# Ledger of designs, part 125: peptides against a protein of PDB entry 5K2M

Target 1, 273 residues: chain A of PDB entry 5K2M
Amino acid sequence: MRIGITYTVLRREEMAIKERAGEFGEVVMLHEDDLLFPGNYDLDVVIIRNVSHFKALYTARLFESEGIPTVNSSRLIFEAGDKLFATLRLAGKVPVPEWKAALSEGGALRVPDSLGYPLVSKPVFGSWGRLLAKVNDRDSLEAVLEHRKWMKNPLYGIHYFQEFVEKPGRDIRSYVIGGEFVGAIYRYSNHWITNTARGGKAEPCSDPEVEELSVKAWEAFGEGALAIDIFESEKGLLVNEVNPNMEFKNAARVTGADMAGKLVEYAVEVAKT

## One batch from the design tools (peptide; made by RFdiffusion4, then SolubleMPNN)

Design b2_p20_4_s4 (from b2_p20_4, 12 letters changed)
Fold by OpenDDE base, seed 5:
Structure b2_p20_4_s4 (fold): chain B 273 residues (1-273), chain A 20 residues (1-20)
Amino acid sequence: as target 1 above (273 residues)
Amino acid sequence: MLKELHEKMFTIGREHEESL
């Protein structure tokens, strides 16, 4: 078995994946600079670890065009990596924060009539809480919409909003790989944007309700490896978003779960189908 | 911590530039 690993930056996750993949077969590390298509790749499966959502998506689709399966698939990266498309999948299976989408400024200005204030403005793409805005009033909404007009990417014209969820100074990140729950962590933050990248403490989360909800959230997509972001709300647990390009170094360290091994095992299963 | 923060900031920056 020959296992490809595509990457932009050799992080702790990519090092762990490489090490574990070496136990199952020959490992071919593929930096973004090594990738040309069409190509003659002799690989049974490719683990996609490109940092960019779009580079990951296109890399996966390019390998699939050569008849090489990927983890994650281009389909999963596309559907899970877009916050609106992910919400559409999730909303049919699990509780999600109340949301609205608008395709124009005039539509977006009516969102508070349904969601009220405060609400959260999100881009449909992007990571680490970039371009998230807590919108407390009409003036703030108008300002966010005005700034979006000057952004070059046309996807910024897709207006995605959620209700503002009051959180207990933390959120939950869980991991599901191949339909198996692997682990979960609490991420602590005094800011309404909870992100461990901003210096938040991580602690193990051992909650059967989180495990059940995480598996159901994964089943909305039905394949691959996902990190799942869950809010503890007054309404109960809400699935906020999923990530098909998961970071797991903090979760693996805190839980002791072999996330890299589970990802490689799943990739080996995909290679055999 | 600072090195990891810098690596994250550069990664975030690149991901933003690549998404544009």
Scores: peptide ipSAE 0.010, ipTM 0.461, DockQ to the pose 0.047
Fold by OpenDDE base, seed 4:
Structure b2_p20_4_s4 (fold): chain B 273 residues (1-273), chain A 20 residues (1-20)
Amino acid sequence: as target 1 above (273 residues)
Amino acid sequence: MLKELHEKMFTIGREHEESL
C-alpha cells in the first residue's frame, strides 16, 4: 500500500495522518510544489489535505484522471466544499437553515422578501467565517452587494443567503468518515460566527440526535470524510454546512477520537475497491 | 474566459491560505 498525502502546510492534522498512514504502508508526502500533472505517480490512494478548496478539488481530479482514487474524491470536494451545492444535497435529507440563492444584484435585493432580516450573506466558497456577513437591513444588503461587484472572483457574484439562526453561544462540529460517526464537539463563542480557529473553546458533544443527524447529512453525499456544522435552534438541529477539507486537531484532542486513523482506514478501504 | 476563471479561483485560494 502506497499512500499519498497532498498538503500545503504541515499542520497537526497532516502530521497525525502521516503517522497513522505509516502503519498501513509507505507514505508519500506531496507538497503542492511537488505536484505536476500529467505525472506518473505510483500510489494506491491519495489523501487530499491541500488548504485551498480549489487546489484540493483540482488535485483530487488530477489524481483521479491518472486512475488514482482520492480521499476525498473530486466529486465530494466539489459538492461539499461549495456552500450552495452542499445545501442542495443536504436540503433533501436533513433540516437546513432557510436559504436563498440569487444570480444577480436585482435578485439578491428580493431575498429579504422571503427570508426577512436579519439574514446571513455567505460566499459559496471560503473557510473560517471569511466574508460572512450578518445583514440586518437593506442598507447592509446593498453594501454587501456593492462590495461583491469589486471582488475579482466571479463566484462572489453568486449570492447565497441563509436565515440568521440564533444559537445558544455555541455550535456543533461533528465528523463522519465512510458513513461512520467518529465524534462531535461543541464550539463555544460569544460571536455569532462560531469557529475554534478564532479562539473558541471546544467541549465533547455526546448527543444521539447529533450522531443520527450527522450520519444522515453524510448520506446526502454518500462518500468520504466530512466535518458537519450543526446549529442548535428553536426549530431543532439544523445542518448549516459540511467541510470536505476538515480540520480536526481540536476535535481529536477534546474527544480522544482517532480521526486521523479513521481517515487513513477509510483511504485504505478506498484503495482496495 | 475559463482560464481567467481558473486563475481567479486559484488566486483566491492563495489569499485564503495567506490570511490564516
Scores: peptide ipSAE 0.017, ipTM 0.495, DockQ to the pose 0.242; fails the geometry check
Fold by OpenDDE base, seed 1:
Structure b2_p20_4_s4 (fold): chain B 273 residues (1-273), chain A 20 residues (1-20)
Amino acid sequence: as target 1 above (273 residues)
Amino acid sequence: MLKELHEKMFTIGREHEESL
């Protein structure tokens, strides 16, 4: 078994994956600078750990073109890494926050007719709560839309909105790998954007409803390793988003779950298929 | 805490630059 690991930065996650992969076979670390295609890669599977969503997507697809399976697959990265495409998968299987998509400013201006205020504007791509806006009124909506017009990336012209969900000062991040629930954490924040990147406390989450919902959310995609962001709402648990390029350092530390090992085990299973 | 924030800010910055 020869296991590739692609990476941009050697983080604690990549170090843990490397260490665990060494128990299953030969490990080939592949920095982004090492990636040239077409190439003669002698690998049974590649674990994709590129930081960029797009680099991860293209890297996965390029290895797949060489007949080498990837974890995650380019299909999963594509569908799960886009908030709108992820919502389309999730909405058929699990409760999600109410959402609207608009393809024009004129369409976006009608979103409050369905969702009301406050609503949340999200870019379809990007991480760590970048360009999330709580839109409380018409003036704020117009301002967000005006700013979007001047953003250079055409994907900012895809307007994705959710209802604003009041959360109990926390959200849940769960991890499902190969259909197995691996663990979950609470992420505490005094800000409506719950992100551990902003200094939030993490605590273990042991809730059977979270576990069941997390597995169902994973089943909406049916493959790979996903981090799943869940809201506690007055309507119950809502799956907000998924991440096919998960950070798990804090979750592994807090839960004691061997997320790196589970990821490698799944990659080895994929290599044997 | 500050170091983790710094690492994340750098990751965020890099991913932002790569998304643009």
Scores: peptide ipSAE 0.009, ipTM 0.456, DockQ to the pose 0.044
Fold by OpenDDE base, seed 2:
Structure b2_p20_4_s4 (fold): chain B 273 residues (1-273), chain A 20 residues (1-20)
Amino acid sequence: as target 1 above (273 residues)
Amino acid sequence: MLKELHEKMFTIGREHEESL
């Protein structure tokens, strides 16, 4: 078994994955600077850990073109890493926040007619709560839309909105790998954007409803390793988004779950299929 | 459509890198 691990930055997660992968076979660390295609990679599977969503997506697709399976697959990275495409998958399987997509400013201006205010404007791409806006009124909506016109990336012209979900000062992040629930944490924040990268407290989440919902959310995609962001709402649990490029150092630390081991085990299974 | 998506993806990739 030869296991590739692609990475941009050698984080705690990549170190843990490397260590665990060494128990199953030979490990080949592949920094982004080492990646050249077409190539002759003698690998049975590649674990994709590139920080950039698009670098991860293209890296996965490039290895797949060489006949090497990836964890995650380019399909999963594409479908799960786009917030709108992820919502389309999730909405058929699990409760999600009410959402609207518009493809023009004129369409976006009509979103409040369906969802009311407050809204959350999201870019379809991006991490760590970047360019999330709470839109409380018409003036705020117009401002967000105006700013989007001047953004260089034409994907900012894809207007994705959710209802604003009132959260109990926390959200849930769960982890499902190969269809197995691995663990979950509460992420505490006094801000409506919950993110552990912003210094929020994390604690274990041991809720059977979260476990069941997390597995169902993973089944909307049907493969790979996903972090799942869940809201506690007055309507019950809502799956907000998924992440095919998960950070898990905080969750592993807090839960004691061997997330790196589970990821490697799944990659080894994928290599054998 | 695909070409526009690719151009979009490249711009996103750069913005993400500039933010790292």
Scores: peptide ipSAE 0.020, ipTM 0.498, DockQ to the pose 0.231

Design b2_p20_5_s1 (from b2_p20_5, 8 letters changed)
Fold by OpenDDE base, seed 4:
Structure b2_p20_5_s1 (fold): chain B 273 residues (1-273), chain A 20 residues (1-20)
Amino acid sequence: as target 1 above (273 residues)
Amino acid sequence: MEEEIEKKAEEAVEEEYELE
């Protein structure tokens, strides 16, 4: 078994994945600078750990074009890594926050007619709560839309909105790999944007409802390794988003779950299929 | 060291946003 691992930065996750992968076979670390296609890679599977969503997506697709399966697949990265596309998958299977998408400023200005205020404006791509805006009123909406016009990426012209969900000072991040629930954590924050990378506390989450919902959320995609962000709302649990490029250092530490091992095990299974 | 790694990861994401 030859396991490739693509990466941008050697984080704790990549180190753990490398270490665990070494127990299953030969590990080939592939920094982004090492990637050139078409290539002749002698690999049975590639674990995609590029930090960039787009680099991860294209890397996965490039390996797949050479007959090498990836974890995650380019399909999964594409569908799960885009908040709107992820919502489209999720909404048919699990409760999600109310959402609207608009393809023009004129359309976006009508979103409050359906969702009311406050809204959350999200870019369809991106991580760590970047460019998330709580839109409390019309003036704020107009400002967000105006600023989006000056952003260079055309994807910023895809206007994705959610209802603002009042959370109990925390959210839930769960992990499902190959359809198996691996673990979950509470992420505490005094800010409406919860992110453990920004100094939030993490605690273990042991809730059967979270486990069930997480598996159902994964089933909306039907493959791969996903981190799942769940909100505790007055309406019950809502699946906010999924991440096919999961960070898990905090979750692994807090839960004691072998997330790196589970990811590698799944990659080995994919390689054998 | 960990903070530096996190910073580099953030920079890599930010570069993606800047190129966008």
Scores: peptide ipSAE 0.080, ipTM 0.749, DockQ to the pose 0.639
Fold by OpenDDE base, seed 2:
Structure b2_p20_5_s1 (fold): chain B 273 residues (1-273), chain A 20 residues (1-20)
Amino acid sequence: as target 1 above (273 residues)
Amino acid sequence: MEEEIEKKAEEAVEEEYELE
């Protein structure tokens, strides 16, 4: 078994994945600078750990073009890594926050007619709560839309909105790998944007409803390794988003779950398929 | 060291927002 691991930065997660992969076979670390296609890669599977969504997506697709399966697959990265596309998958399987998409400013200005205020404006791509805006009123909506016009990436012209969900000062991040629930954490924040990277407290989440919902959310995609962000709302649990490029250092630490091992085990299974 | 790693990861994500 030869296991590739692509990466941008050797984080704690990549180190853990490397270590665990070594128990199953030969490990080939592939920094982004090492990637050149078409190539002659003698690998049975590649674990994709590129930080950039797009670099991860293209890296996965490039290896797949060489007949090498990836974890995650380019399909999963594409579908799960776009917030709107992920919502389209999730909405048919699990409760999600109410959402609207608009393809123009004129369309976006009508979103409150359906969802009311407050809204959350999200870019369809990106990480760590960047460019999230709580839109409380018409003036704020107009401001967000005006600013989007001057952003360089055309994807900022895809207007994705959710209802604002009142959270109990925390959210849930769960992990499902190969359809198996691996663990979950509460992430505490006094801000409406919960991000563990900003020094938020994490604690284990042991809730059977979270486990069931997390597996169902994963089943909307049907493959790979996903981190799942869940809100506790007055309406019950809502799946907010999924991440096919999961960070798990905090979750692994807090839960004691062997997330790196589970990821490697799944990659080995994929390699054998 | 962890802060530097996090910074590099953040920089890599920021590049996605700057894509034309």
Scores: peptide ipSAE 0.114, ipTM 0.773, DockQ to the pose 0.871
Fold by OpenDDE base, seed 5:
Structure b2_p20_5_s1 (fold): chain B 273 residues (1-273), chain A 20 residues (1-20)
Amino acid sequence: as target 1 above (273 residues)
Amino acid sequence: MEEEIEKKAEEAVEEEYELE
């Protein structure tokens, strides 16, 4: 078996995946600079670890065009990596924060009529809590919409909003690979945006409700490896978003779960299908 | 070294926001 691993930066996750993949077969590391299509890749499966959502999406689709399966698939990356498309999948299976989408400024200005204030403005793409805005009033909404007009990417014209969820100074990140729950962590932050990359502490989360909800959230997509972000709200657990390009170094360290091994095992299973 | 890796990963994500 020949296992490709595409990557932008050799992070702890990519190093761990490489090491574990070596136990199952020959490993071919493919930096973004090594990728040219169409190509003659002799690979049974490719693990997609490109940092960019779009580069990951296109890389997956390009390998699939050569008849090589990917983990994650281009379909999963596309649906899970877009916050609105992910919400559409999730909302049919699990509790999610109340949300609205608008396709114009005039539509966006009516969102508070349904969600009220405060609300959260999100881009449909992006990572690490970038371009999230807590919108407390009309003046703040108008300011966010005005700034979006000057952003070059047309996807910023897709206005996605959620209710503001009061959290207990933490959120939950869980991991589901091939339909199996692998582990979960609490991420602590004094800021309304919880992100471990911004100095938040991580602790193990052992909650059967989180495990059940995480598997159901994964089933909304039905394939691949996902990190799942869950809020503890007054309404109970809410699935906020999913990530098809999961970081897991902190979760693996804190839980002791073999996330890299589980990812490789799943990729080997995909290669045999 | 880890901080440099994290910075490079952040830079790679930032490129997505600057796409014309």
Scores: peptide ipSAE 0.152, ipTM 0.783, DockQ to the pose 0.821
Fold by OpenDDE base, seed 3:
Structure b2_p20_5_s1 (fold): chain B 273 residues (1-273), chain A 20 residues (1-20)
Amino acid sequence: as target 1 above (273 residues)
Amino acid sequence: MEEEIEKKAEEAVEEEYELE
C-alpha cells in the first residue's frame, strides 16, 4: 500500500495522519510545490490536506484523472465545500437554519420579506467565519450588497442568507468518517461567530442526538470524512455547515478520539474498492 | 513552533482570498 498525503502546511493533523499512515504502508508526503500534472504517481490512494478549498478540489480531481482515488473525493470537496451546495444536500435529510439564495441585488433585497431580520449574509466559499455579516436592518443589507459589487470574484454575486440563530454561547463540531461517528466537541465563544482557532474553549460533547444527526448529515453526501457544525437552537439541533477539509487537533485532544487513524483506515478502504 | 505553523496555515488561507 502506497499512501500519498498532499499538504500546504505540516500541521499537527498532517503529522498525525503521516504517522498513522506509516502503519499501513509506504507514505509519500506531497507538498503543493511537488505537485505537477500529468505525472506518473505510483500511489494507491491520496489523502487531501491542502489548506485552500480550490487547491484541494483541483488536486483531488487531478489525481482522480490519473486513476488514483482521493480522500476526500473531488465530488465531495465540491459539494460540501460550497455552503449553498452543502445546504441543498443537507436540507433534504436534516434540519438546517432557514435560508434564501438570490442571484441579483434586486433579489437579495427581497430576502427579508421571507427570512425577516436579523439575518446572516455568507459567502458561498471560505472558512473561519470570514465575510460573515449579521444584518439587522435594511441599511445594513444595502451596505453588504454595495460592498459585494466591488469584490472581484464573481462568486460574491451569489447571495446566500440564513436566519440568525441564537446560540447558548457555544456550538457543536462533530466528525463523521466513512459513515462512522468519531466524536464531537462544544466550542465556546462570547461572539456570535464561534471559532476555536480564535481561543475558544473546547469540551467533549456526548449527546446521542448529536451523534444521530451527524451521521444523517454525512449520509446527505454518502462518502468521505466530514466535520459537521451544529447549532443548539430553540427549534432544536440545526446543521449549519459541513467541512470536507477538517481540522481536528482540538477535537482529538479533548475527546481522545483517533481522528487521524480513522481517516487513514478509511483511505485504505477506499484504495481497496 | 506550533504558533508559527498556525500562522502559516492562516497566511495560506488568506492568500486564497486575496487571489480571488
Scores: peptide ipSAE 0.154, ipTM 0.788, DockQ to the pose 0.613

Design b2_p20_5_s2 (from b2_p20_5, 8 letters changed)
Fold by OpenDDE base, seed 4:
Structure b2_p20_5_s2 (fold): chain B 273 residues (1-273), chain A 20 residues (1-20)
Amino acid sequence: as target 1 above (273 residues)
Amino acid sequence: MEEEIEKKAREAVEEEYELE
C-alpha cells in the first residue's frame, strides 16, 4: 500500500495522518510544490490535505485522472466544499437553516422579502468564517452587495444567504468518515461566528441526536470524510455546512477519537475498491 | 510554533483569495 498525502502546510492533522498512514504502508508526502501533472505517481490512494478548497479540488481531480483514487474525491470536495452546493444536497435529507440564492444584485435585494432580517451573507467558498456578514437591515445588504462587485473572483457574484440562527453561544462540529460517526465537539464562542480557529473552546459532545443527524448529513453525499457543522436552534438541530477538508486537531484532542486513524483506514478501504 | 503553523495556513488561503 502506497499512500500519498498532499499538503500545503504540515499541520497537526497532516502529522497525525502521516504517522497513522505509516502503519498501513509506505507514505509519500507531497507538498504542493511537488505536484506536477500529468505525472507518474505510483500511489494506491491520495489523502487530500491542501489548505485551499480549489487546490484540493484540482489536486483530487488530477490524481483521479491518472486512475488514483483520492480521499476526499474531487466530486465530494466540489459538492461539499461549496456552501450552496452542499446546501442543495443537505436540504433533501436533513434540516438546514432557511436559505436563498441569487445570481444578481437585483435578485439579492429581494432575499429579505422571503427570509426577513437578520440574514447571514456567505460566500459559497471560504474557510474560518471569512467574509461572513450578519446583515441586519437594507443598508447593510446594499453595502455587502456593493463590496461584492469589487471582488475579483466571479464566485463572489453568487449571492448565498441564510437566516440568522440564534445559537446558545456554541455550535457543534461532528465528524463522519466512511459513514461512521467518529465524534463531535461543542465549539464555544461569544461571537455569532463560532470557530475554534478564532480562539473558541472545544468540549466533547455526546448526543445521540447529533450522531444520527451527522450520519444523515453524510448520507446526503454518500462518501468520504466530512466535518459537519450543526446549530442548536429553537427549531432543533440544523445542519449549517459540511467541510470536505476538515480540521480535527481540537476534536481529536477533546474527544480522544482517532480521527487521523479513521481517515487513513477509510483511505485504505478506498484504495482496495 | 503551532500558532505560526496556523498563521501560515491562514496566509496560504488569504494569498489565494487575494490573487482571485
Scores: peptide ipSAE 0.119, ipTM 0.764, DockQ to the pose 0.602
Fold by OpenDDE base, seed 2:
Structure b2_p20_5_s2 (fold): chain B 273 residues (1-273), chain A 20 residues (1-20)
Amino acid sequence: as target 1 above (273 residues)
Amino acid sequence: MEEEIEKKAREAVEEEYELE
């Protein structure tokens, strides 16, 4: 078996994946600079670890065009990596924060009529809580919309809003790979944006409700490896978003779960189908 | 070293969004 691993930066995750993949077969590390298509890649499966959502998406699709399956698939990356598309999948299966999408400023200005204030404005793409805005009032909404007009990427014209969810100073990140719950952590933050990349404390989360909800959230997509962000709200657990390009170094450390191994095992299974 | 790697990963994403 020949396992490709595409990457932008050799992070701890990519090193762990490489190491574990070596136990199952020959490993071919493919930096973004090594990728040229169409190509004659002799690979049974490719693990996609490009940092960029779009680079990951296109890389996956390009390998698939060569008849090589990917983990994650381009379909999964596309649907899970877009916050709005992910919400559309999730909303049919699990509780999600109330949301609205608008395709114009005029539409966006009516979002509070349905959701009230405070709101969270989210770009449909992007990582690490970039360009998230808490919108407390009309003036703030107008400011966010005005700024979006001057952003170059046309995707900033897709106005995605959620209700603001009051969290208990933490959120939950769970991991589901191939339909198996692998583990979960609490991410602590004094800021309404919880992200471990900002130096937040992580602790193990052992909650059967989180496990069940995480699997159901994964089933909304039905394939691949996902990190799932869950809020503890007054309404109960809410699935906020999923990430098909998951970071797991902190979760693996805190839980002791072999996330890299589980990812490789799943990729090997995909290669055999 | 981990902070530098994380910085490089962030920069790689930022470059993609800034080039647009």
Scores: peptide ipSAE 0.102, ipTM 0.760, DockQ to the pose 0.590
Fold by OpenDDE base, seed 1:
Structure b2_p20_5_s2 (fold): chain B 273 residues (1-273), chain A 20 residues (1-20)
Amino acid sequence: as target 1 above (273 residues)
Amino acid sequence: MEEEIEKKAREAVEEEYELE
């Protein structure tokens, strides 16, 4: 078996994936600079680890066009990597924070009539809590919308809002690969934006409800490897978002789970299908 | 070194979004 691994930066995750993939077959590391299409790739499967959502999406689709399956698939990356598209999948299967989408400023200004304040404004794309805004009132909503008008990317004109969920100073990140729950962590933060990339403490999460909910969230997509962000709310557990291009170094360290191995095992299964 | 790698990864994503 020949396993490709595409990457932008050789992170701890990519190193671990490479190492584990070597146990299953020949590993071909493919930096973004090596990716030219159409190409003569002799690969049974490609693990997509491009840092960019869009580069990951296009890379996956390009390999698929050559008849090479990818983990994750371009379909999964597309649907899970967009917060709104992900919400559309999730909302039919699992509890999610109340949300609204608007396609204009005039529509966005009516969102509080349905959801009230405070709101969270999110771009449909992006990572690490970029351009997340807690919108406490009308003035702040108007300010966010005004700023969005001057942003160059047309996707900033897609207005996605959630209810503000009061969290107990933490959130949960779980990992489901090929429909199997692999592990979960608590991410602690004193800020309403919980992100481990900002130096948050991680601890193991062992909760059967988290496990069940995580698997159901994965089933909303039905394939691939997903990190799942879950909130502990007064209403119970809510699936906030999923990530088809997951970081897992902290989770692997804290839980001892072989995230990289599970990802490779799944990729090998995909290659055999 | 790890922090630098993480920084580079963030920068790569930010550059892409800024170029859009």
Scores: peptide ipSAE 0.135, ipTM 0.770, DockQ to the pose 0.639; fails the geometry check
Fold by OpenDDE base, seed 3:
Structure b2_p20_5_s2 (fold): chain B 273 residues (1-273), chain A 20 residues (1-20)
Amino acid sequence: as target 1 above (273 residues)
Amino acid sequence: MEEEIEKKAREAVEEEYELE
């Protein structure tokens, strides 16, 4: 078996995936600079580890066009990597924070009539809590909308809002690969935006409700490897978002779960299908 | 080295926000 691994930066995750993939066959590391299409790639499967959502999406689709399956698939990357599209999948299967989408400033100004204040403004794309805004009042909403008019990317004109969820100083990140729950962590932060990339403490999460909810959230998409962000709210557990380009170095370290191995095993299964 | 890797990863994502 020949396993491709596409990457932008050789992180701890990519090193671990490479090492584990070597146990199953020949590993071909493919930096973004090495990727030209159409190409004559002799690969049975490609693990997509591009850092950019769009580069990951297009890389996956390009390999698929050559008849080579990818983990994750371009379909999954597209649907899970967009916060609004992910919400549309999740909302039919699991509890999610209350949300609204508007396609104009005039529509966005009416969102508080349904969600109230405080609410959270999110871009539909992006990582690490960038351009998240807690909107406490009308003046703050108008300011966010005004700034969006001057942003270059037309996707900033898609206005996605959630209710503000009060969290107990932490959130949960779980991992589901090929429908199997692999592990979960608590991410601690004193800020309303909890992210391990911002220096938050991580601890193991062993909760059967988290495991069940995580699997159900994965089933909303029905394929691939996903990181799942879950809030502990007064209403119970809420699935906030999913990530098809998961970081797992902290989760693997804290839980001892073989996330890289599970990802490779799933890729090998995909190659055989 | 890890800080440099994390910096490069962040830079790669920041380029996505500049896409028109």
Scores: peptide ipSAE 0.086, ipTM 0.758, DockQ to the pose 0.885

